# Ledger of designs, part 23: peptides against a protein of PDB entry 5YCA

Target 1, 132 residues: chain A of PDB entry 5YCA
Amino acid sequence: RSLPAERNPLYKDDTLDHTPLIPKCRAQVIEFPDGPATFVRLKCTNPESKVPHFLMRMAKDSSISATSMFRSAFPKATQEEEDLEMRWIRDNLNPIEDKRVAGLWVPPADALALAKDYSMTPFINALLEASS

## One batch from the design tools (peptide; aimed at target 1 Q28 K43 F54)

Design b2_p14_8_s4 (made by RFdiffusion4, then SolubleMPNN; from b2_p14_8, 5 letters changed)
Fold by OpenDDE base, seed 2:
Structure b2_p14_8_s4 (fold): chain B 132 residues (1-132), chain A 14 residues (1-14)
Amino acid sequence: as target 1 above (132 residues)
Amino acid sequence: MPPMSLEELEKLFE
């Protein structure tokens, strides 16, 4: 697969200590037509563009939005590049297509695998360890 | 009903 060339400078160092990020995570109940669901999210601001993006975890099964990870990591990615990566995830990992929220959602182990590829390990570790 | 978009979900986060 071919990942986009330009990456969010927020993720320039994959070796950072994740623990300071844990208290930055927030849990929130979102109302859906079929009932409420809790999400844990981490606001990640691109230090260059100052544009914020949320990484997010479903509290119920700890699934992480792979699509959100990709969009945060690669702010200039084309739709074709995103589609290519999502296809790769379908073929190589264990994603689910949630009925409530779009995109691909992956279990913790898969999220960490993607985090390594996207240089987001500290952020995903924090998101997974935060309370809901 | 179709799933909520990620963009829409982000708008709901406080």
Scores: peptide ipSAE 0.751, ipTM 0.955, DockQ to the pose 0.901
OpenDDE base, seeds 1, 3, 4, 5: peptide ipSAE 0.750, 0.750, 0.750, 0.749; ipTM 0.955, 0.955, 0.955, 0.955

## One batch from the design tools (peptide; aimed at target 1 F54 R100)

Design b2_p15_3 (made by RFdiffusion4)
Pose (drawn by RFdiffusion4):
Structure b2_p15_3 (pose): chain A 132 residues (1-132), chain P 15 residues (1-15)
Amino acid sequence: as target 1 above (132 residues)
Amino acid sequence: SPPPMTLEELAAKMS
């Protein structure tokens, strides 16, 4: 599949061990109407533009926001490119919708498949292994 | 029912 032409330089090496990234993750409890949910997040900063994005994980089922991954991976992605990629995820992987949080959320295996596509493997590895 | 929280809103709470 086509993907945005440019990638976040933070992701120039998919093979680095992830041990140092785990302690950078944070668990956070967020209140919703019914009620609290726990997330794990990793702040990822583009080393050139310095623009940050969060990678997001739901602690209950370890679902990963594919939307957060995409937005972190491709700085100049158009809305059309994002729409195309979310459609591809729906058609080829196993996402879930949570009524409470927007975006496409995928199980760990699917998140890792996308991580290889986006060259984000160490970061998703760290997000998945972090304490909740 | 209310709309789902956006990732931007969620990130703001996490910041």

Design b2_p15_3_s1 (made by RFdiffusion4, then SolubleMPNN; from b2_p15_3, 6 letters changed)
Fold by OpenDDE base, seed 4:
Structure b2_p15_3_s1 (fold): chain B 132 residues (1-132), chain A 15 residues (1-15)
Amino acid sequence: as target 1 above (132 residues)
Amino acid sequence: SAPPLSLEELEALME
């Protein structure tokens, strides 16, 4: 596969200690037609553009939004590039499509594999370790 | 059934 050329400079160093990011995560209950669900989220702001994205984990099964990871990592990606990566994820990882929320959601091990590819390891480790 | 929330809509709900 071919990932977009330009990456969010927030993720320039994949070797950073993740522990300072843990207290920056927040748990929030969202109401859906079939009942409430808790999400753990981490606000990630591109230091150049100042545009934020939320990295998101479903508290119940620890699934991570792969689509949100991609969009945060590659702020100038085209829709075609996103579609290509989402297809790769479907073919190579173990995503789920949730009825309540859009995008591809992946289990923790898959999220960490993507994090390595996107240079987001500290952020995903923090998101996974945060309490709900 | 109701369609799923977009990721943009989900983010908009987050505080």
Scores: peptide ipSAE 0.677, ipTM 0.936, DockQ to the pose 0.894
OpenDDE base, seeds 1, 2, 3, 5: peptide ipSAE 0.677, 0.675, 0.675, 0.676; ipTM 0.937, 0.936, 0.936, 0.936

Design b2_p15_3_s2 (made by RFdiffusion4, then SolubleMPNN; from b2_p15_3, 6 letters changed)
Fold by OpenDDE base, seed 1:
Structure b2_p15_3_s2 (fold): chain B 132 residues (1-132), chain A 15 residues (1-15)
Amino acid sequence: as target 1 above (132 residues)
Amino acid sequence: SLPPLSLEELEALLS
């Protein structure tokens, strides 16, 4: 697979300590037709464009939005590039398609694999370690 | 049956 050429400068260093990011995470209950669900989110703002994206974890099973990861990491990606990556995830990882929310959601191990590819490891580690 | 929340909608709720 090929990833987009331009990456969010927020993720320039994949080796940074994640612990300062943990307290920046927030938990929130969202009401769905089937009942409430808690999400943990981390606001990630592109330092150049100032456009924020939330990295998101379902608190209960720690599934993380791979789609949101991709969109945050690659702010100038085309829809075709996103579609290609989502297909790759479907074919190579273990995503969940939840009927309550859109996008592909992946288990923690898969999220960390993607994080390495997207240079987002500190942010995903923090998101996974944050309390709910 | 309601459609799933879009990621944009979810993000908006969480913002």
Scores: peptide ipSAE 0.558, ipTM 0.909, DockQ to the pose 0.893
OpenDDE base, seeds 2, 3, 4, 5: peptide ipSAE 0.417, 0.429, 0.555, 0.557; ipTM 0.858, 0.862, 0.908, 0.909

Design b2_p15_3_s3 (made by RFdiffusion4, then SolubleMPNN; from b2_p15_3, 6 letters changed)
Fold by OpenDDE base, seed 1:
Structure b2_p15_3_s3 (fold): chain B 132 residues (1-132), chain A 15 residues (1-15)
Amino acid sequence: as target 1 above (132 residues)
Amino acid sequence: SPAPLSLEELEALME
């Protein structure tokens, strides 16, 4: 597969220590028609564009939004590029399509695999370690 | 069955 050429400069170094990011994560309860669900989120602001994105983990099963990861990592990606990557995820990983929220949600191991590809490892490690 | 929230909508709820 091919990933978009331009990446969010926030993720320029995949080897940084993740621990300072842990306390920046926040848990939030969201109400859905079938009941409440808790999400752990990490606000990630592109230092160049100043556009924020939230990386998100479902507290209950630790699934992480792969779609949000992609959108945060590749701010100038086309819809076609996103669709291609989401197809790759479907074919190669173990995503879940949740009835409550859109996008592909992946288990922790898959999230870390994507994080490596997107140069987001510190951020995903922090998101996974944060309390809910 | 209601449609799922878009990621944009979900993100908009985040504080």
Scores: peptide ipSAE 0.671, ipTM 0.936, DockQ to the pose 0.875
OpenDDE base, seeds 2, 3, 4, 5: peptide ipSAE 0.669, 0.670, 0.670, 0.669; ipTM 0.935, 0.935, 0.935, 0.935

Design b2_p15_3_s4 (made by RFdiffusion4, then SolubleMPNN; from b2_p15_3, 6 letters changed)
Fold by OpenDDE base, seed 1:
Structure b2_p15_3_s4 (fold): chain B 132 residues (1-132), chain A 15 residues (1-15)
Amino acid sequence: as target 1 above (132 residues)
Amino acid sequence: APAPMSLEELEALLS
């Protein structure tokens, strides 16, 4: 598959140690119509544009927002490019479409597979290891 | 059932 040409320079090195990022994660309870749910988030700021994105994990089942990963990794991606990638994820991975929050959410193994593709491995490892 | 919260809204809450 094809991914957008320009990637967030924050993710220039996929091989970095993730452990310094763990304490940067934060857990927060969000209230939904059907009850509360805890999310763990990691703020990822594009060093060039200074625009932040939040990588997000559902604490209960460790699902990661693949959509947010994509948007963070590819800040100049078109909607069409996003749609194509989300379709690829649906066809090749094991995403869930949660009733509470939009986008595709993937289990940890799938998140790490995407992280490799997006050069985000340290950030996803940190997000997965952070306490909730 | 209500529509899912957008990711943008979730990010705003988490910021």
Scores: peptide ipSAE 0.682, ipTM 0.934, DockQ to the pose 0.895
OpenDDE base, seeds 2, 3, 4, 5: peptide ipSAE 0.681, 0.681, 0.678, 0.681; ipTM 0.934, 0.934, 0.934, 0.934

Design b2_p15_4 (made by RFdiffusion4)
Pose (drawn by RFdiffusion4):
Structure b2_p15_4 (pose): chain A 132 residues (1-132), chain P 15 residues (1-15)
Amino acid sequence: as target 1 above (132 residues)
Amino acid sequence: TTTATEYFDMLATEE
């Protein structure tokens, strides 16, 4: 599949061990109407533009926001490119919708498949292994 | 939908 032409330089090496990234993750409880949910997040900063994005994980089922991954991976992505990629995820992987939180959320195996596609493997590895 | 987006945005942008 086509993907946005440019990638976040933070992701120029998919093979680095992820041990140092785990302590950078944070668990956070967020209140919803019914009621609290726990998330694990990793702040990822583009080393050139310095623009940050959060990678997000739901602690209950370890679902990963594929939307958050995409937005972190491709700085100049158009809305059309994002729509195309979310459609591809729906058609080829196993996402879930949560009424409470927007975006496409995928199980760990699907998150890792996408991480390989986006060259984000160490970061998703760290997000998945972090304490909740 | 709006509430879900607000939560997503809050999580995506705030520390």

Design b2_p15_4_s1 (made by RFdiffusion4, then SolubleMPNN; from b2_p15_4, 9 letters changed)
Fold by OpenDDE base, seed 4:
Structure b2_p15_4_s1 (fold): chain B 132 residues (1-132), chain A 15 residues (1-15)
Amino acid sequence: as target 1 above (132 residues)
Amino acid sequence: SAAAQAVFDRLMTED
């Protein structure tokens, strides 16, 4: 696969301590027809463009939105580049498609694999460790 | 679905 050339400068250092990011996560309850579900979100702002994206975790099973990760990591990616990466994820990882929320969602181990590829390891570790 | 996309978009933006 070929990832987009330009990456969000927020993720320039994959070796940072993740613990300061944990208290920055926020839980949000969404009401669905079959009952409520809690999501944990981490606001990630591009330090150059000032455009924010939220990384997202389903609290109950710790599934992470791969779509949110990609869009945060590669803010100038084309739709074709995103489609290519999502296809790679389908072919190589273990994503689920939740009927309630769009995008590809991956289990924690897969999320950390993607985080390494996208240089987002501290942010995904924090998101996974945050309380809900 | 449109509803599922709306939820995703909501989670991607400020409250």
Scores: peptide ipSAE 0.751, ipTM 0.957, DockQ to the pose 0.891
OpenDDE base, seeds 1, 2, 3, 5: peptide ipSAE 0.750, 0.751, 0.751, 0.748; ipTM 0.957, 0.957, 0.957, 0.957

Design b2_p15_4_s2 (made by RFdiffusion4, then SolubleMPNN; from b2_p15_4, 10 letters changed)
Fold by OpenDDE base, seed 1:
Parts: structure tokens; C-alpha cells; sequence
Structure b2_p15_4_s2 (fold): chain B 132 residues (1-132), chain A 15 residues (1-15)
């Protein structure tokens, strides 16, 4: 696969301690027809463009939005590049397509694999460890 | 669905 060339400078160092990010996560309850669901969110602001994206976890099963990860990591990616990556995820990982919330959601192990590829391991570790 | 897309966009961007 071919990942976009330019990455969010927020993710320049994949080896940083994630623990300071844990208290920055926030839980949010959303009401759905079949009942409420809690999402844990981490605001990630591109230090250059100042554009924020929220990384997001389904609290119940710890699924992480791969779509949000990709869009945060690669702010200049084309739709074609995103589609290509999402297809790779479908073919190589274990994504879930939830009817309530769009995008591809992946289990924690898959999220961490993607995080390594996108150089955002500290952020995903924090998101996974945050309380809901 | 459009509704599912709206929820995602809200979660992705709403402060």
C-alpha cells in the first residue's frame, strides 16, 4: 500500500510517553435508536494548520476509528488515498462497520498496528487507556 | 447512512 507523503507534524515522534495524553481524553454519550453509546475522544490539533481532529474509541468494545486516525495523520490525503487505505484495512485487519457511526472501526490490536504505521502510537495508547 | 455519517462527523470535529 501507499500512504500519503505528508503527515501531520503532531505525529513526528512515535516513541513519546503517552501518559500525559490520558487526562486529555473525554467521554461522550450519544443516544441512538437502540440505546446510548459512550465514545472516548482525544482532540488532536495539527500544530501547523491548527485544524483539529478527534480520535475516537467506542468505550464498550474499545474499537477505534481507523478513519479518524487516517484523516488526522494525513491532512492532505486525497479521497482516493483514503479509499485505498480503507480497502487495505478491510483486506488485512479486522474492521467493523457500525451502522450507527460511519467509517471503519478496528479492535485495539489493529488500532495499534495502524498507529505504528501512522506514527501515532502515544495517542492511541492514551485513547485506549482513558476512562469512560 | 446519512445519519451515521453525521454522527461520525460530529465525533470527529465537534469540540
Amino acid sequence: as target 1 above (132 residues)
Amino acid sequence: SAEAQAVFERLETED
Scores: peptide ipSAE 0.723, ipTM 0.955, DockQ to the pose 0.924
OpenDDE base, seeds 2, 3, 4, 5: peptide ipSAE 0.717, 0.717, 0.717, 0.714; ipTM 0.953, 0.953, 0.953, 0.953

Design b2_p15_4_s3 (made by RFdiffusion4, then SolubleMPNN; from b2_p15_4, 10 letters changed)
Fold by OpenDDE base, seed 2:
Structure b2_p15_4_s3 (fold): chain B 132 residues (1-132), chain A 15 residues (1-15)
Amino acid sequence: as target 1 above (132 residues)
Amino acid sequence: SAAAQAVFERLETED
């Protein structure tokens, strides 16, 4: 697969300690027609563009939004590049599609595999360890 | 669905 050439400078160093990011995470309850669900979110602001995106975890099963990871990591990606990556994820990982929230959601191990590819390991570790 | 997309966008971008 071919990942986009330009990456969010927020993720320039994949080796940073993740623990300071844990308290930055926030739990949010969303009301759905069939009941509430809790999401844990981590605000990630591109230091150059100042555009924020939230990484997100479903609290119940710890699924992580691969879609949000990709969009945060690759701010100049084309739709074609995103589609290609999402197809790769479907073919190679274990994603789920939740009827309540769009995008591909992957289990923790898959999220960490993607995080390595996207240079987001500290952020995903923090998101996974945060309380809900 | 449109509703599911709206929820995702909310979670992705809103404080």
Scores: peptide ipSAE 0.702, ipTM 0.950, DockQ to the pose 0.940
OpenDDE base, seeds 1, 3, 4, 5: peptide ipSAE 0.700, 0.688, 0.697, 0.699; ipTM 0.949, 0.944, 0.948, 0.948

Design b2_p15_4_s4 (made by RFdiffusion4, then SolubleMPNN; from b2_p15_4, 9 letters changed)
Fold by OpenDDE base, seed 1:
Structure b2_p15_4_s4 (fold): chain B 132 residues (1-132), chain A 15 residues (1-15)
Amino acid sequence: as target 1 above (132 residues)
Amino acid sequence: SQLAQEVFERLETED
């Protein structure tokens, strides 16, 4: 697969210590027809454009939104590029599609694999370790 | 679904 050429400069250094990011995560409870669900979110602001995106984890099973990761990592990606990557994820990883929340959600190991590809490992580590 | 999309959009962008 090929990823978009331009990446969010927030992710210029994949070797950063993730621990300072942990307390920046926030839990949010959303009510669904089948009951409440908690999401852990990490606000990630592009330091150049100042556009924020939230990375997000389902608290219960630690599923991470691959869609949000991609959109945060590649701010100038086309819809076609996103679709291509989501197809790759479906074909190569173990995503789930939750009826309650759109996008592809992947288990922690898959999220970390994507994080390596997107150069956002510290952020995903923090998101996974944050309390809910 | 539309509702699922709206939830995602809130989670992705809303403070």
Scores: peptide ipSAE 0.662, ipTM 0.939, DockQ to the pose 0.928
OpenDDE base, seeds 2, 3, 4, 5: peptide ipSAE 0.655, 0.656, 0.660, 0.658; ipTM 0.937, 0.938, 0.939, 0.939

Design b2_p15_5 (made by RFdiffusion4)
Pose (drawn by RFdiffusion4):
Structure b2_p15_5 (pose): chain A 132 residues (1-132), chain P 15 residues (1-15)
Amino acid sequence: as target 1 above (132 residues)
Amino acid sequence: STALEEAHHKIFFED
């Protein structure tokens, strides 16, 4: 599939061990109407533009926001490109919708498949292994 | 709803 032409330089090496990234993750409890949910997040900063994005994980089922991954991976992505990619995820992987949180959320295996596609493997590895 | 908007802001934008 086509993907946005440019990638976040933070992701120039998919093979680095992820041990140092785990302690950078944070668990956070967020209140919703019914009620609290726990998330794990990793703040990822583009080393060139210095623009940050959060990678998100829901602690209950370890679902990963594919939307968050995409937006961190591709700085100049158009809305059309994002729409195309979310459609591809729906058609080829196993996402879930949560009424409470927007975006496409995928199980760990699917998140890792996308991480290879986006060259984000060490970061998703760290997000998945971090304490909740 | 406002409650969800506030929760989303906390998830994706606050440090």

Design b2_p15_5_s1 (made by RFdiffusion4, then SolubleMPNN; from b2_p15_5, 5 letters changed)
Fold by OpenDDE base, seed 2:
Structure b2_p15_5_s1 (fold): chain B 132 residues (1-132), chain A 15 residues (1-15)
Amino acid sequence: as target 1 above (132 residues)
Amino acid sequence: SPALEEAQRKLFEED
């Protein structure tokens, strides 16, 4: 598959220690029509553009928003590029369906696979390790 | 539904 050419400079080093990011995560209880659900979110700001994106984990099953990962990693991606990647995820990984939330969400192992591809492993590790 | 939309807003944007 072809990933976008330009990546968020926040993710320039995939090998950094993730532990300093853990306390930056925040748990949030969201009230849905069928009841509350807890999410863990990590605000990731592009140091160049100053545009933030939230990386998100469902607390209960640790599903991660792949869509948000992609959008954070590739700030100049076209809609076509995103569509192609989301299709690849559907075809090659194990996304879950949840009508409460938008985008594609994937289990932890898949999220870490994507994180490696997007050079954002520390951020996903932190998100997964954070308390809820 | 409006309730779902509001929940989604809270999730994907800043508090």
Scores: peptide ipSAE 0.320, ipTM 0.854, DockQ to the pose 0.878
OpenDDE base, seeds 1, 3, 4, 5: peptide ipSAE 0.319, 0.313, 0.319, 0.312; ipTM 0.852, 0.852, 0.852, 0.851

Design b2_p15_5_s2 (made by RFdiffusion4, then SolubleMPNN; from b2_p15_5, 7 letters changed)
Fold by OpenDDE base, seed 4:
Structure b2_p15_5_s2 (fold): chain B 132 residues (1-132), chain A 15 residues (1-15)
Amino acid sequence: as target 1 above (132 residues)
Amino acid sequence: SAALEAAQKQLFEED
């Protein structure tokens, strides 16, 4: 598959220690029609554009939003490029369908695979290890 | 905080 050419400079180094990012994560309870659910979120700001994206984890099963990962990693991606990647994820990984939330969500192992592809490993490790 | 809601809004900006 082909990923977008330009990547968020926040993710220039995939090998950095993730532990300093853990305390930057925040838990939030959201009310849904069928009851409350807790999410863990990590604010990731593009150092050039100053535009933030929030990486998100469902606290209960540790599912990660692949859509948010992609949009954070590739700020200049076209809709066609995003659609292509989401189709690849559906065909090659194990996405989870949750009608309460938008985007394509994946289990932790898949999130880490994507993180390697997007150069986001420290951020996803921190998000997965943070308390809820 | 409205951070998660804002993130979800970003996701829902698509049809």
Scores: peptide ipSAE 0.075, ipTM 0.712, DockQ to the pose 0.114
OpenDDE base, seeds 1, 2, 3, 5: peptide ipSAE 0.047, 0.044, 0.064, 0.069; ipTM 0.713, 0.697, 0.708, 0.711

Design b2_p15_5_s3 (made by RFdiffusion4, then SolubleMPNN; from b2_p15_5, 6 letters changed)
Fold by OpenDDE base, seed 1:
Structure b2_p15_5_s3 (fold): chain B 132 residues (1-132), chain A 15 residues (1-15)
Amino acid sequence: as target 1 above (132 residues)
Amino acid sequence: SEVLEEAQKKLFEED
């Protein structure tokens, strides 16, 4: 697969200590037709463009939004590039099906695999370790 | 549905 050429400078160093990011995560309860669900979100602001994106985890099963990861990591990606990556994820990883939420969601191990590819490991580790 | 759409919107909104 081919990932977009330009990456969010926020993710320039995949070796950073993730622990300072843990307290920056926030829990959010969202009401759905079948009941409430808690999500953990981490605000990630592109230091150059100042555009924020939220990385998101389902609190219950720790599924991570791969879509949010991609959009945060690759701010100049085209829709075609996103579609290709999401298809790759469907074909190669283990995305979950959840009709309540938008985007493609993956389990923790897959999220960490993507994080390595996107140079987002500290952020995903923090998101996974944060309390809900 | 509108309910699902609203919930999904809130998930991606700031604050």
Scores: peptide ipSAE 0.059, ipTM 0.730, DockQ to the pose 0.876
OpenDDE base, seeds 2, 3, 4, 5: peptide ipSAE 0.050, 0.037, 0.038, 0.049; ipTM 0.719, 0.676, 0.682, 0.718

Design b2_p15_5_s4 (made by RFdiffusion4, then SolubleMPNN; from b2_p15_5, 5 letters changed)
Fold by OpenDDE base, seed 1:
Structure b2_p15_5_s4 (fold): chain B 132 residues (1-132), chain A 15 residues (1-15)
Amino acid sequence: as target 1 above (132 residues)
Amino acid sequence: SAALEEAQRKLFEED
């Protein structure tokens, strides 16, 4: 598959130690019509554009928002490029269906596979290890 | 619904 050409400079080094990022994660309870659900979020700010994106984990099953990963990693991606990647994820990984949340959400192992592709491994490791 | 949209906003945006 083809990923967008420009990547968020925040993710220039995929080999960094993730542990300093763990305390930067925050648990948040979201009230949905069907009841509350807890998420763990990590605010990731593009050091050039200063635009933040939240990486997100469902506390209950540790599913990660692949859509948010993509949007954070590729700030200049077109909608067509995003759609193509989301289709690839549907066809090759194991996304879950949850009517409460937008975008594609994937299990931890799939999230780490995407993290490698997007050069986001430290951030996803931290997100997965953070408490909720 | 509006309630669902608000919940989603809280998740994807800053507080």
Scores: peptide ipSAE 0.304, ipTM 0.846, DockQ to the pose 0.906
OpenDDE base, seeds 2, 3, 4, 5: peptide ipSAE 0.288, 0.298, 0.302, 0.302; ipTM 0.842, 0.846, 0.846, 0.847

Design b2_p15_6 (made by RFdiffusion4)
Pose (drawn by RFdiffusion4):
Structure b2_p15_6 (pose): chain A 132 residues (1-132), chain P 15 residues (1-15)
Amino acid sequence: as target 1 above (132 residues)
Amino acid sequence: SPPMTLEELAAKFEE
């Protein structure tokens, strides 16, 4: 599949061990109407533009926001490119919708498949292994 | 009610 032409330089090496990234993750409880949910997040900063994005994980089922991954991976992605990629995820992987939180959320195996596609493997490895 | 957006969730993370 086509992907945005440019990638976040933070992701120039998919093979680095992820041990140092785990402690950079944070668990956070967020209140919703019914009521609290726990997330794990990793702040990822583009080393060139210095623009940050959060990678997001739901602690209950370890679902990963594929939307968050995409937005972190491709700085100049158009809305059309994002729409195309979310459609591809729906058609080829196993996402879930949560009424409470927007975006496409995928199980760990699917998150890792996408991580390989986006060259984000060490970061998703760290997010998945972090304490909740 | 609409779901919380990623931007809104990120703002919560910054708290």

Design b2_p15_6_s1 (made by RFdiffusion4, then SolubleMPNN; from b2_p15_6, 6 letters changed)
Fold by OpenDDE base, seed 1:
Structure b2_p15_6_s1 (fold): chain B 132 residues (1-132), chain A 15 residues (1-15)
Amino acid sequence: as target 1 above (132 residues)
Amino acid sequence: SAPLTLEQLEELFEE
C-alpha cells in the first residue's frame, strides 16, 4: 500500500522512550445510549501547525482508533487516501467497527503494527500502558 | 442510533 507523502513531524523519531508519554494520557468516562464507556486518550499536537489530534483507546478491550492514528500521522491526507488505508486495514488486520464511535478500531497488536508503519510507536505504547 | 464521529468524541474530551 501507499501511505501519504507528508507525515506529522511529531512522529519523526520512532525510537524514543515512550514512558514519559504515559502520564500525559487521560481517561474519561463517556456516556452512550447503551451505557458508559471509558476512553484513554493522548493529545498529540503537530509542532508545526499546532493542530492537536487525540489518539484514543477504549479502556475495556484496549482497542485503538486506527482512524485517529491515521489522521494524526497524515494531516494532509485526502479522503481518498484515508479510505484506501482503511480498506487496507480491513483486509489485512483485525478491525472492529464499534456502534458507539465511528472509524476502525484495532486490537493492541494491530495498533502497534500500524504504529510502526506510521512511525508512532512511542505514542501507541504509552497509550496502551496508561491506566484507565 | 448512529455512532459518534471521531470529531464528536474529541469534542467531549475534557482536559
Scores: peptide ipSAE 0.722, ipTM 0.945, DockQ to the pose 0.816
OpenDDE base, seeds 2, 3, 4, 5: peptide ipSAE 0.721, 0.721, 0.721, 0.721; ipTM 0.945, 0.945, 0.945, 0.945

Design b2_p15_6_s2 (made by RFdiffusion4, then SolubleMPNN; from b2_p15_6, 6 letters changed)
Fold by OpenDDE base, seed 2:
Structure b2_p15_6_s2 (fold): chain B 132 residues (1-132), chain A 15 residues (1-15)
Amino acid sequence: as target 1 above (132 residues)
Amino acid sequence: MAPLTLDELEALFEE
């Protein structure tokens, strides 16, 4: 696979301590037609563009949005690049497609594997450790 | 109903 060349400068250092990010996570109940669901999210602002993006976890099964990870990590990625990565995830990891929210959702171990590839390890660790 | 897009979900999150 080929990941996009330009990465969000927020993720320049994959070795940072994740613990300060834990209290920055927020849990929120979202109402869906079939009932409420709780999401834990972490607001990640690109320090250059000042554009925020949310990393997000489903509280119930701890699934992480791989698609949101990709979009946050690679803000200038094309749709073709995203599609290529999502296909790779389908072929190599254990994603699910949720009936409530689009994109691919992956279990914690897969999320951490992607985090390493995207240089997002501290952020995903924090998101996984945050309470719901 | 179709799932929410990720953009739609993000729009629901409080700051």
Scores: peptide ipSAE 0.718, ipTM 0.942, DockQ to the pose 0.822
OpenDDE base, seeds 1, 3, 4, 5: peptide ipSAE 0.718, 0.716, 0.717, 0.716; ipTM 0.942, 0.942, 0.942, 0.942

Design b2_p15_6_s3 (made by RFdiffusion4, then SolubleMPNN; from b2_p15_6, 7 letters changed)
Fold by OpenDDE base, seed 2:
Structure b2_p15_6_s3 (fold): chain B 132 residues (1-132), chain A 15 residues (1-15)
Amino acid sequence: as target 1 above (132 residues)
Amino acid sequence: SAPLSLDELEALFEQ
């Protein structure tokens, strides 16, 4: 697979201590037609563009939005690049397609594998450890 | 019913 060349400068250092990010996470109940669901999210602001993006976890099964990770990591990615990566995830990891929210959602271990590839390990560790 | 897009979900999150 080919990941986009330009990465969000927020993720330039994959070795950062994740613990300071834990209290930055927030839990929120979202109402859906079939009932409420709790999401834990971490607001990640690109220090260059100042554009915020949320990393997000479903509280119930700890699934992480891989699509959101990709979009945050690669702000200039094309749709073709995203589609290619999502296909790779389908072929190599264990994603689910949730009926409530679009994109691919992956279990914690897969999220951490992607985090390594995207240089987002501290942020995903924090998101996974935050309370719901 | 179609699922929410990620953008729609983000819009629901409190800032």
Scores: peptide ipSAE 0.735, ipTM 0.948, DockQ to the pose 0.817
OpenDDE base, seeds 1, 3, 4, 5: peptide ipSAE 0.733, 0.733, 0.732, 0.732; ipTM 0.948, 0.948, 0.948, 0.948

